# Peptides against a protein of PDB entry 2Q3Z: the designs that were tried, part 29

Target 1, 272 residues: chain A of PDB entry 2Q3Z
Amino acid sequence: YVLTQQGFIYQGSAKFIKNIPWNFGQFEDGILDICLILLDVNPKFLKNAGRDCSRRSSPVYVGRVVSGMVNCNDDQGVLLGRWDNNYGDGVSPMSWIGSVDILRRWKNHGCQRVKYGQCWVFAAVACTVLRCLGIPTRVVTNYNSAHDQNSNLLIEYFRNEFGEIQGDKSEMIWNFHCWVESWMTRPDLQPGYEGWQALDPTPQEKSEGTYCCGPVPVRAIKEGDLSTKYDAPFVFAEVNADVVDWIQQDDGSVHKSINRSLIVGLKISTKS
Target 2, 254 residues: chain A of PDB entry 2Q3Z as posed
Amino acid sequence: YVLTQQGFIYQGSAKFIKNIPWNFGQFQDGILDICLILLDVNPKFLKNAGRDCSRRSSPVYVGRVGSGMVNCNDDQGVLLGRWDNNYGDGVSPMSWIGSVDILRRWKNHGCQRVKYGQCWVFAAVACTVLRCLGIPTRVVTNYNSAHDSNLLIEYFRNSEMIWNFHCWVESWMTRPDLQPGYEGWQALDPTPQEKSEGTYCCGPVPVRAIKEGDLSTKYDAPFVFAEVNADVVDWIQKSINRSLIVGLKISTKS

## One batch from the design tools (peptide; aimed at target 1 N144)

Design b2_p16_5_s3 (made by RFdiffusion4, then SolubleMPNN; from b2_p16_5, 10 letters changed)
Fold by OpenDDE base, seed 2:
Structure b2_p16_5_s3 (fold): chain B 272 residues (1-272), chain A 16 residues (1-16)
Amino acid sequence: as target 1 above (272 residues)
Amino acid sequence: EEKLLSTQQVPIGSLL
C-alpha cells in the first residue's frame, strides 16, 4: 500500500469486470516534489500558509486536501474530468498508463489542469500523492456506483407509464466508480474508526464548498453510521443507495416503485 | 461500442 508502485485498477461493469495495469510511481524522481507543490498551491495554503502547514501532520487533513486538489475544480488542481468522448484537445482518460506523466504534465505546465481524467484516473493520482506523503492508500472500484445528488440516499428516476425515464436524468448510477481508501487514525472521531478511510477525488459533489470527499471511515459506511465526517451519506449512497422509480400515469397519478433490478454497489478493494 | 463502454466510466441509469 505504500511500497507498491505498480498495480491494477478494476474497470468495466459488475457483469464484465476488467482491469488495467497502472504505474503509481510514487518513488519516481521528482514525484514527491510535485506532491509538495500540490500542497503549496492548495486554497488553504494560499489563504493561510502557517495554518495549512501546521495541519500537514494530520493524514485526515492532508487526505481531504489531496481529495480536493487531484481535481481542478475550485483550485489549481491536477485533472479536469470529462465523460463525453470529446478528448481531442487533451489526452483521453483511457490512454493514461500511470500517475507520473499526469503529475509531471501538471507541474511542467505551471500547475495547469491536465486534460482529461475519469474516476480511475483521479483515484490513481490521489493514490500516488497519498503514498508519496506516507499515507497507505489503495484504489477501490465500486460497480453500479450511485451518485446521489440530493443527499436522500436514493437514486430516483421519474418515469412515464411506459417506463421511459423523464426529466433531466441528473441522478445516475455509474457502471463503475473508483476512489481511494487510506489507512489513518481518526482522533477527530470516536474510538474505533481508525483504519481504512474512503476519499473520493472525482468531482461529484461539494463538501463544505469544495469538490472533495472524505476521509470517512470504511467502518462507518459498513455500519451505516452516517453521522461520521466527512461525507458519510454520500459515500454510503455510492455503495448502498436504493433505486426508486416514480411512475407517472396518464391520469396524473404517481406510483412509487422500488427498482430491485438495479442493485447499487459492488465494491472491490485491491489487495496490493 | 461495448468495448469502449467497458473501459470508460458511463452512467448506466441514463442509458436504460
Scores: peptide ipSAE 0.360, ipTM 0.831, DockQ to the pose 0.493
OpenDDE base, seeds 1, 3, 4, 5: peptide ipSAE 0.350, 0.345, 0.345, 0.354; ipTM 0.832, 0.822, 0.828, 0.828

Design b2_p16_5_s4 (made by RFdiffusion4, then SolubleMPNN; from b2_p16_5, 8 letters changed)
Fold by OpenDDE base, seed 4:
Structure b2_p16_5_s4 (fold): chain B 272 residues (1-272), chain A 16 residues (1-16)
Amino acid sequence: as target 1 above (272 residues)
Amino acid sequence: EEKLLSTEQLPIGSHL
């Protein structure tokens, strides 16, 4: 999880699992230096360099910083996300074959955001950075991955009496979503939450005011301990959310139905 | 709703 520079990232859908080869390249020339630059431009460093540096021995701290810095939301982070198929002013997310070119572009352009990423690109870059920093990390793909915007553990669709979706909500299910799991101890938590921690660098929801996510113990998610920092409800929802249809009738009445045809979550963890 | 064999991240379920 630290030594492998080449791997595969799972894509596609639950029924049609795909993969792409990816060059993580954490040991390629200059990549570690770029990862250190990433740390040195993070908002916490800019606010208080001494405090930030003093905390870099903590994989919990570093993981959270990296989660935030891999996306360019709120900071001088690496990647700008885009999902609207308008990639002409940058590089299509589907064009990337490794993290190295992305990181080099970012650094070489004065830490200017690289256009563009989607989930696996964010995850892969985060994986590279974390591995560079000595944190065992793997990319994870979750099929039928929920994006819960309000921490209610539901994906809610509003429908008319004919079953037609009404309104526009950011709550949704992705065909797939990628994030990373990093191995670390959790001295900041109760005993037993060491091990794999989920971190999500894709800018989906804000955590403590910043587009970052985790680390949260995979164990906590499996056990439903949503009180566990960081961002347990969000990560839990990604893999476990129920889908709810709110059906409004002509009389204005609203009926709640659990949509069991949409099963959220099929997580695949890589072994490399 | 979903492209079969898609390599891009796409929303699903919104039209079921």
Scores: peptide ipSAE 0.288, ipTM 0.783, DockQ to the pose 0.520
OpenDDE base, seeds 1, 2, 3, 5: peptide ipSAE 0.091, 0.225, 0.035, 0.200; ipTM 0.704, 0.751, 0.633, 0.744

Design b2_p16_6 (made by RFdiffusion4)
Pose (drawn by RFdiffusion4):
Structure b2_p16_6 (pose): chain A 254 residues (1-148, 151-160, 170-248, 256-272), chain P 16 residues (1-16)
Amino acid sequence: as target 2 above (254 residues)
Amino acid sequence: HTTFLTWGDKELILEE
């Protein structure tokens, strides 16, 4: 979770899982410096640099800023999202085989966002950043499935959608800032929309808080709970509707 | 026909 520089990102579907190899490259030349630069341009550093550097004692703080800076609403984030099959301005999300070239591109262009990312690209870059800084991190994929004239599927078909698959990262740490027993894997979701409140979204939120439905736990627990849960009910006339099943075959490299 | 979705803290109601 710290030292291995290559891994797998799972894509495809719940029935046909694809394992896409990936070069996280966290110890390649210039990557650590780029990661320290990423911290020094984060909005909290601009607001209070002395405090920002002091807070870097915490993997909760760093994990939040590190993942949060990958797809930042501010112009200084690492990647720009796009899902319309129109990637001519730059580079397709399906093209990348690693996080390194994106990070180098980002540094070389005044810390401007690199076009383009999709959920697995953001998660892959977050993994590289956090593994480089020493926070044990893994990329995770969740799969969702539809069964087909449903209004539910029409509403979605035609960025908090429910996708065929969605990726995020998990990082390992204690949580002295929370009630006891929430140490371990924390979910961090670097996909775009920081929207409700706060400088960043989403996480870190303890995976246990998600499993337990303890959605008052910081940070951004409802956003992560929504990626692995969806409750759908029909009234034809009360009935459970399985036209949409969310939270299947959640996967990571062994 | 009414379909109700509870997604995280959000709710969606769809009607036919």

Design b2_p16_6_s1 (made by RFdiffusion4, then SolubleMPNN; from b2_p16_6, 9 letters changed)
Fold by OpenDDE base, seed 3:
Structure b2_p16_6_s1 (fold): chain B 272 residues (1-272), chain A 16 residues (1-16)
Amino acid sequence: as target 1 above (272 residues)
Amino acid sequence: RITEVNLGNKKLILTE
């Protein structure tokens, strides 16, 4: 989880699992230096360098910073996300084969955001950075992954009388989503939450005003402890959300229906 | 009952 530089990232769907090879390259020349630059351009450092540096001994703190800095939202982060299949002015997310080229491009262009990333790219780059910083980290894939936008642990679809989804799909379930899990102690929490911590660098929802997510103990998610910082409800929803259909009838009445055909969450972890 | 809608390179999962 620290020493391996090559691995696989799982993609596809729950029924048709795919994988791609990925070069994390945490030990390649200059990569550690780039990771340090990433820390030195983060908003917290720019606001108060002394305070930021004093906290870098905490993998909890560093993990959260990295989660925010891998995406370019809110800061001089590494990657710009795009999901509309229009990548002509950059590099298709599907074209990347490793983290090294991405990080080098970012640094060499004055810490300008690299176009483009999607979830597995964000996760892979975060994995590289965290490993560089000595934090055991792995990429995780979750199939049928929910994106809860309003923090109610539900994915809600509004449907007409014909069952067709109406309005903007603010909440959604992805065929797959990737994030990372990092091994760390949690002295900031009650005892027992040491171990794997989920971190999500894909910009999905803001956490304390920044597009970042975690760290949150995997154990807390498993046990349903949603009070555990950081972002337990959001991560919980990714793997456990219930789906609700609000069906509007022709007479204007609305019927609430629990959708039991769609099961959210099928998480798989990698060994490398 | 479960359908998939393409959204870029990813798919949004929907139900009837």
Scores: peptide ipSAE 0.358, ipTM 0.896, DockQ to the pose 0.054
OpenDDE base, seeds 1, 2, 4, 5: peptide ipSAE 0.323, 0.312, 0.273, 0.249; ipTM 0.889, 0.883, 0.870, 0.790; seed 5 fails the geometry check

Design b2_p16_6_s2 (made by RFdiffusion4, then SolubleMPNN; from b2_p16_6, 9 letters changed)
Fold by OpenDDE base, seed 3:
Structure b2_p16_6_s2 (fold): chain B 272 residues (1-272), chain A 16 residues (1-16)
Amino acid sequence: as target 1 above (272 residues)
Amino acid sequence: RTIVVRRGNKELVLTE
């Protein structure tokens, strides 16, 4: 989880699992320096360098900073996300084969955002950075991954009388989603939450005003302890949201239906 | 019935 430079990232769907090779390259020349630059351009450093530096001994703090800085939302972060299949002015997310090229491009262009990333790209770059900083980290894939926007632990669809989904479909269930898990102690929490911590660098929802997510103990998610910082409800929903259909009838009445055909969450952790 | 709607290179999972 620290020494392996080459690995695989799982993709596809729950029924048709696929993987791609990925070069994390955490030990390649200059990559550590780029990771340090990433820390030095983060908003917390720019606001108060002394305070930021004093906290870099905490993997909890560093992990949260990295999750925010891997995406370019709200800061001078590494990657710009795009999901509309219009990648002509950059690099298709599907074209990347490793983290090194992305990080080098970012640094060489004056810390300008790299176009483009999607979840596995964000996760892979975060994995590289965290490994560089000495934090054991792995990429994980969650199939049928939910994106809860209103923190109610539900994925809600509004449907007409014919069952057709209405609106913008803001809340979503992806065929797959990737994030990272990092091994660390949690002195900021009650005993027992040391171990794997989920971090999600894909800009999905804001946490304390910034597009970042975690760290949250995997144990807390498994046990349903949603009070555990950071972002336990959001991560919990990704792997265990209930799906609700709000069906509007022709008479204007609304019927609530629990959608039992959609099972959210099937997490796969990498071995390397 | 589960249906899949493509969004870019990813897919949105829906039920009908």
Scores: peptide ipSAE 0.230, ipTM 0.850, DockQ to the pose 0.054
OpenDDE base, seeds 1, 2, 4, 5: peptide ipSAE 0.201, 0.196, 0.134, 0.140; ipTM 0.832, 0.831, 0.801, 0.809; seeds 4, 5 fail the geometry check

Design b2_p16_6_s3 (made by RFdiffusion4, then SolubleMPNN; from b2_p16_6, 13 letters changed)
Fold by OpenDDE base, seed 1:
Structure b2_p16_6_s3 (fold): chain B 272 residues (1-272), chain A 16 residues (1-16)
Amino acid sequence: as target 1 above (272 residues)
Amino acid sequence: RKILVYRGNEKLVLTQ
């Protein structure tokens, strides 16, 4: 998980799983230096360099920093996300074939955000950076992945009496979503939570004021321990959220649909 | 029924 530079990222849908080859390239020339620059421009370093540097021995701390810095939200991060098929002023997320070009572009343009990324691009770049820093990391794909926006562990769809989705009120589920899992100990938690930790660099929700997510023990998610830092409820919802389909009548009354046709979560972890 | 609304990473819309 540290030595492998080429791999595959799973995409598509639960019924039609696809994959693409990806060059992580963590050992290519200059990539480690770029990763170090990423750390040196993070908000915590800029605020207090000594404190930031003293904490870089912690993979928990570094993982959280990287999660925030892979996206350009709130900082001088690497990638700008876009999903509306309007990529004319940049590079289509579907065009990338590796992390190296992205990271080099970022550095060569004075740490200016690279346009554009989607979930697998964010995850892949994070994977590269974490591997560069010596943290065993893999990309994970979750099909029918939920994005809980109101912290209730539910994905709620609202429909009118004609069955039309009220998009401004309804939460959405991704056909697939990618994040990373990193292997580390968790001295900040109770015993037993060492091992794979989920980190999500795609800017979806703020954690402690910053678009970052994790690390959270995979074990905690499996066991439903939502008290574990960081962001256990959010990650739990990605893979386990209950779906509620509401029908709103003209009189304002609302009732649950009898048909639940969607099950959240089908996670696939890569071997390398 | 599921409807895809985006190309690439796509959001699913539930339909009855």
Scores: peptide ipSAE 0.255, ipTM 0.799, DockQ to the pose 0.055
OpenDDE base, seeds 2, 3, 4, 5: peptide ipSAE 0.035, 0.027, 0.032, 0.052; ipTM 0.699, 0.657, 0.703, 0.711

Design b2_p16_6_s4 (made by RFdiffusion4, then SolubleMPNN; from b2_p16_6, 10 letters changed)
Fold by OpenDDE base, seed 1:
Structure b2_p16_6_s4 (fold): chain B 272 residues (1-272), chain A 16 residues (1-16)
Amino acid sequence: as target 1 above (272 residues)
Amino acid sequence: RTTIVNLGNKKLVLTQ
């Protein structure tokens, strides 16, 4: 989980699982230097360099910083996300074949955001950076992945009496979503939460004012302990949210549909 | 039933 530079990322859908080869390239020339630059331009370093540097021995701290810095939201981070199929002023997320080119472009353009990324690109770059910094990390793919936007552990769809979805009000589920899991101890938590920690660099929700997510113990998610930092409810919802399909009547009343055809969560962890 | 929206990373919409 540190030494492998080549791997696969799972994509597609729950019914049609596929994968792409990916060059993580954490040991290629200059990549470590770029990872160090990433740390040196993070908001916490800019605010208090001494405090930031003193905390870099903590994989919990570093993991959270990397989660925030892989996306360019709120900071001088690496990637700009885009999902609307308009990539003419940059690089299509589907065209990337590795993390090295992305990181080199970022550095060579004065730490300007790279256009564009989607979830697996964010996850793969985060994986490269974390591995480069000595943190065992793997990419994870979750099919039918929920994005809980209001912290109620539900994915709520709203439709009219004719079955038409109100997309502006309805939460949605991704066909797949990628993030990373990193191996670390958690001295900041109660005993037993060491091991794999989920980190999500895709800018979905703010955590403590920044688009970042985790680290949160995978064990906590499995056991339903939503009190553990960081962002346990959000990550829990990604893999376990209940889906509610609301039908709105003309009189303004709503009722739950009896038909449930979508189940949230099918997580696949990579072996390399 | 499920409807898939967008290219690449796609959103799923529940349908009846």
Scores: peptide ipSAE 0.210, ipTM 0.786, DockQ to the pose 0.056
OpenDDE base, seeds 2, 3, 4, 5: peptide ipSAE 0.019, 0.165, 0.203, 0.173; ipTM 0.613, 0.769, 0.774, 0.772; seed 4 fails the geometry check

Design b2_p16_7 (made by RFdiffusion4)
Pose (drawn by RFdiffusion4):
Structure b2_p16_7 (pose): chain A 254 residues (1-148, 151-160, 170-248, 256-272), chain P 16 residues (1-16)
Amino acid sequence: as target 2 above (254 residues)
Amino acid sequence: KKVHFNNGLEDLTFEE
């Protein structure tokens, strides 16, 4: 979770899982410096640099900033999202085989966002950043499935959608800032929309808090709960509707 | 026909 520089990112579908190899490259030349730069341009550092550096004692603070800076609403984030099959301005999300070239591109262009990312690209870059800084991190994929004239599927077909698959990261740490028993894996989601409140979204939120439905736990628990849960009910006339099943075959490299 | 959707972020009702 810290030292291994290559891994797998799972894609495809719940029935046909694809394992895409990836070069996280967290110890390649210039990557650590780029990560320290990423921290020093974060909006909290601009607001209060002395405090920001002091807070870097916490993997909760760093994990939040690190993952949060990958797809940041501010112009200084690492990647720009796009899902319209129109990637000519820059580079397709399906092309990358690693996080390193993106990070180098980002540094060289005044810390401007690199075009383009999709959920697995953001998660892959977040893994590289956090593994480089020493926070044990893994990329995770969740799969969702549809069964087909449903209004539900139409609403979505035609960025908090429910996708064929979605990726995020999990990082390992204690949570002295929370009630006892929430140490361990924390979910961090670097995909774009920081929207409700706060400097960053989403996480870190304890995986246990998600499983337990304890959605008052910081940070951004409802956003991560929504990626692995959806409750759909029909009234033809009360009935459970399985036209959409969310939270299947959640996967990570062994 | 009414279809209710809830994922904890959205509380939506569709009608047909």

Design b2_p16_7_s1 (made by RFdiffusion4, then SolubleMPNN; from b2_p16_7, 9 letters changed)
Fold by OpenDDE base, seed 1:
Structure b2_p16_7_s1 (fold): chain B 272 residues (1-272), chain A 16 residues (1-16)
Amino acid sequence: as target 1 above (272 residues)
Amino acid sequence: EKLLYDDGLRKLTFER
């Protein structure tokens, strides 16, 4: 996972899985130096360099920093996300073929945010950076991925008596979403949570005031231990959220029904 | 299922 520089990122849908080739390029010339610059411009370093540097021996700490710094929200991070198909003032997220060009552009433009990224681009860049820093990392794709915005582990639909969706919906299900998993020990948790840890660099929800996510043990998510730091409820919801329909009748009564036919989450991991 | 919204990544659907 640390040594592979070329791989694939899975996309498409649960029924029709696709992939694109991706050059992670963690050993290409200058990439490690760029990753170190990324650490040196993070908010924690700027606030207290000595404290930040003293914590860089922890893959838990570094993973969380990288999760926040791959996106440009809140800091001098690498990528600006955009999802409205208006990419004329930058590069379409669909045009990228590797992490190397993105990281070089970021550095060469004075750590100015690169336009534009989407989930797989964020994940791929994070994967490159983490691998550069010696942390075994892989990109994962979750099909039918839920985005829980209110931390209730539900995707909620509001319907009238005719079954029509009412109002603007903020919570949606992604056809697919990408993040990374990194291998590390978790001395900050109870025994047994070593192994793969989920990290999500796509700016979706704030964690402790910053657009970052994880690390959270994959085991904790699998076992439903939502008390584990970091961001277990959010990651759990991405792969396990129930879909709930709130049906309002003409008389004003509301009926709750769980839509069991809409299955959230089908996670696949790369083998390289 | 019925597709209600699609921006290329996000999908809003319900069962018919």
Scores: peptide ipSAE 0.419, ipTM 0.917, DockQ to the pose 0.060
OpenDDE base, seeds 2, 3, 4, 5: peptide ipSAE 0.023, 0.157, 0.255, 0.192; ipTM 0.631, 0.807, 0.849, 0.821; seed 5 fails the geometry check

Design b2_p16_7_s2 (made by RFdiffusion4, then SolubleMPNN; from b2_p16_7, 8 letters changed)
Fold by OpenDDE base, seed 1:
Structure b2_p16_7_s2 (fold): chain B 272 residues (1-272), chain A 16 residues (1-16)
Amino acid sequence: as target 1 above (272 residues)
Amino acid sequence: RKILFDNGLRKIVFEE
C-alpha cells in the first residue's frame, strides 16, 4: 500500500461498478517536500510549532491533520470542493488523473487552494500524502453512501400523503462516496482497535470545529462501537444509516415509515 | 430511485 504509485479508484453505482486509473505518485520528485510543507502550514503548527512537531510521530495525529489539510476549509489546505457543475474558473474534478499535478499546483501557487475537487479527488490526494509520510493507506469507495447532517444515524425524508418529498432535502445518499483507510495502532483506545482506520478528507461535517474526519477504527464501525474517537457516529452513518420517511397527512398526523428498499452502504476496499 | 442531482458521475438519490 505504501509502495504502489499507480492504482484504480472505484466509482459508478452498486449495480454498475466502474473504475478510473489514478497516479498517486508518492515517490515522484518533490512530492515528499510538498507533503512536509502541508504539515508546516497546518493550523496546529502555526499555533505551536514545537507541539505539532512533537506529535508527528503519531499516525493518529498526522492522519487527522492530513484529513483536515487536504480540503481548504478552515486552513491553507489543498483542494476546494465544488458540486454544482460550474468549473469554468478552475479544473473540473472529473479531469484529474493523479495526485501529483494537484499537489504541485498547490505548492507552486503559494499553497493556494486548487479548484476543484470532489470525494474521490480528496481521497486520492489524502492517500498520496499519507503514503508519502509512511502510513499504509488505501482509497475506499462506499456505494449508497449516506451523509447524516444531524448525527442521529438516520437519513430522514419528509413526504406528503402522495409520497412526494417535501422540504429542503438536506439529507443525502450518494451513489458513491470515497475516503481512505490507513493502517495504524491505536494506543489511545482500548486494545483490539489496531488496523485499518477510516479517514475522510471531503469537507462534509465539522469535527472539533474543523472540517476533518477520523481516524476511527474500521472494527469499531463494524461492531457498532460509536464511542470511539474520532467521528464514529458520522462514519457509521455513511455505511449503516437507516432511511426513515415521515409521511404527513392532511389532518396533520405524521406516520413514521422505515424505508427498507434503500440499503445504505456497500464498501469496497482497493487491493492496491 | 429518484435522482436529485446528477453530474454524469455523482448522483444524489432517494427512494420514491
Scores: peptide ipSAE 0.296, ipTM 0.861, DockQ to the pose 0.050
OpenDDE base, seeds 2, 3, 4, 5: peptide ipSAE 0.244, 0.025, 0.253, 0.248; ipTM 0.827, 0.682, 0.851, 0.851; seed 4 fails the geometry check

Design b2_p16_7_s3 (made by RFdiffusion4, then SolubleMPNN; from b2_p16_7, 9 letters changed)
Fold by OpenDDE base, seed 4:
Structure b2_p16_7_s3 (fold): chain B 272 residues (1-272), chain A 16 residues (1-16)
Amino acid sequence: as target 1 above (272 residues)
Amino acid sequence: RALHYNDGLRNLTFYR
């Protein structure tokens, strides 16, 4: 989880799992320096360098910083996400084959955001950075991954009588979503939450004002402890949100659909 | 809130 530079990222769908090879390259020349630059341009460092540096011994702190800095939302982070298939002014997310080129581009262009990333790219870069910083980390793929925007642990779809989805479709389920799990102790929590912690660098929702997510103990998610920092409800929803499919009738009445329930969450983690 | 789009290719918003 630290030493492996080559790996696979799982993609596709639950029924049709695919994978791509990925060069994490955490030991390649200059990558560690870039990771340190990443820390040195984070908002917390810019606000108070001494305080930020004093906390870098905490993988909890560093993990959260990295989660935020891998995306360029709110800061000078690494990657700009884009999902609209308009990648002509950058690099298609599907074109990346490793983290090294991304990180080097970011650094070489004055820490300007690299165009473009999607979930596996965000996750892979985060994995590289965290490994580089000595934090055991693996990429995780979750199939049928929910994006809960209102923290109700539900993904709600409204359909008309013809089955057509209505509304803004703000809440969604990805065919797959990638994030990372990092191994760390959690001295900031009650005993027993050491181990794998979920971190999601894909900018989906703000956590304490910043597009970051985690770390949250995988155990907390498994046990349904949604009070556990950070972002337990969101991560829980990613892997275990209930899907509610509403049918809205012409009279305005709303009924739950009897359609087959979508199973949210099939997690595959890398073993190396 | 972040805006996500269905690009119709790799990472898709899945609806039942």
Scores: peptide ipSAE 0.033, ipTM 0.742, DockQ to the pose 0.046
OpenDDE base, seeds 1, 2, 3, 5: peptide ipSAE 0.057, 0.025, 0.037, 0.035; ipTM 0.758, 0.661, 0.745, 0.719; seeds 1, 3, 5 fail the geometry check

Design b2_p16_7_s4 (made by RFdiffusion4, then SolubleMPNN; from b2_p16_7, 12 letters changed)
Fold by OpenDDE base, seed 2:
Structure b2_p16_7_s4 (fold): chain B 272 residues (1-272), chain A 16 residues (1-16)
Amino acid sequence: as target 1 above (272 residues)
Amino acid sequence: EAIYYDDGLRKLVFYR
């Protein structure tokens, strides 16, 4: 989880699991220096360098910073996400084969956001950075992964009488989504939550005003303890959200459709 | 299975 520089990232669908090779390259030349630059350009450092540096001994703190800095939302982060298949002015997310080139491009262009990333790219870069910083980290893939926008633990879709999706499609169930899990103690929590912590660097929802997510104990998610910081409800929903499909009639009435239940979540973690 | 979003790799999928 720290020493492995080459690995695989799982993709595809629950029914058709695929993988791609990935070079994390945490020990390649200059990568550690780039990771330190990443810390030195984070908003907390820019606001109060002394305070930020004093907290870098905490993997909880560092993990949260990295989660926010791997994406370029709200800061001078590494990657710009794009999902519309229009990547002509950058690099297609599907073209990346490792974290090293991404990080080098970011640094060499004055910490300018690299175009483009998607979930597995975000996760992989985060994994590289966290490993560089000595935090055991692995990439995790969740199939049928939910994005709960309104924090109600539900994925709700509205359809007309013809079955056509109506309104906002902001709540998504992805065929797959990737994030990372990092091993750390949680002195900021009650005993028992040490171990793997979920961190999601893909910009999906803001956490305390920043596009970041976690760390949250995997145990808390498993046990349904949604009070556990950070972002337990969101991560819980990614793996456990209930799906509600509404049909809206011409008279404005709504009723639940009778469909096969969609099972959210099938987590696959990398193994060393 | 209905696909409402597809970027070539990631998909919004609804199972009917």
Scores: peptide ipSAE 0.395, ipTM 0.909, DockQ to the pose 0.053
OpenDDE base, seeds 1, 3, 4, 5: peptide ipSAE 0.280, 0.186, 0.340, 0.305; ipTM 0.862, 0.787, 0.892, 0.876; seed 5 fails the geometry check

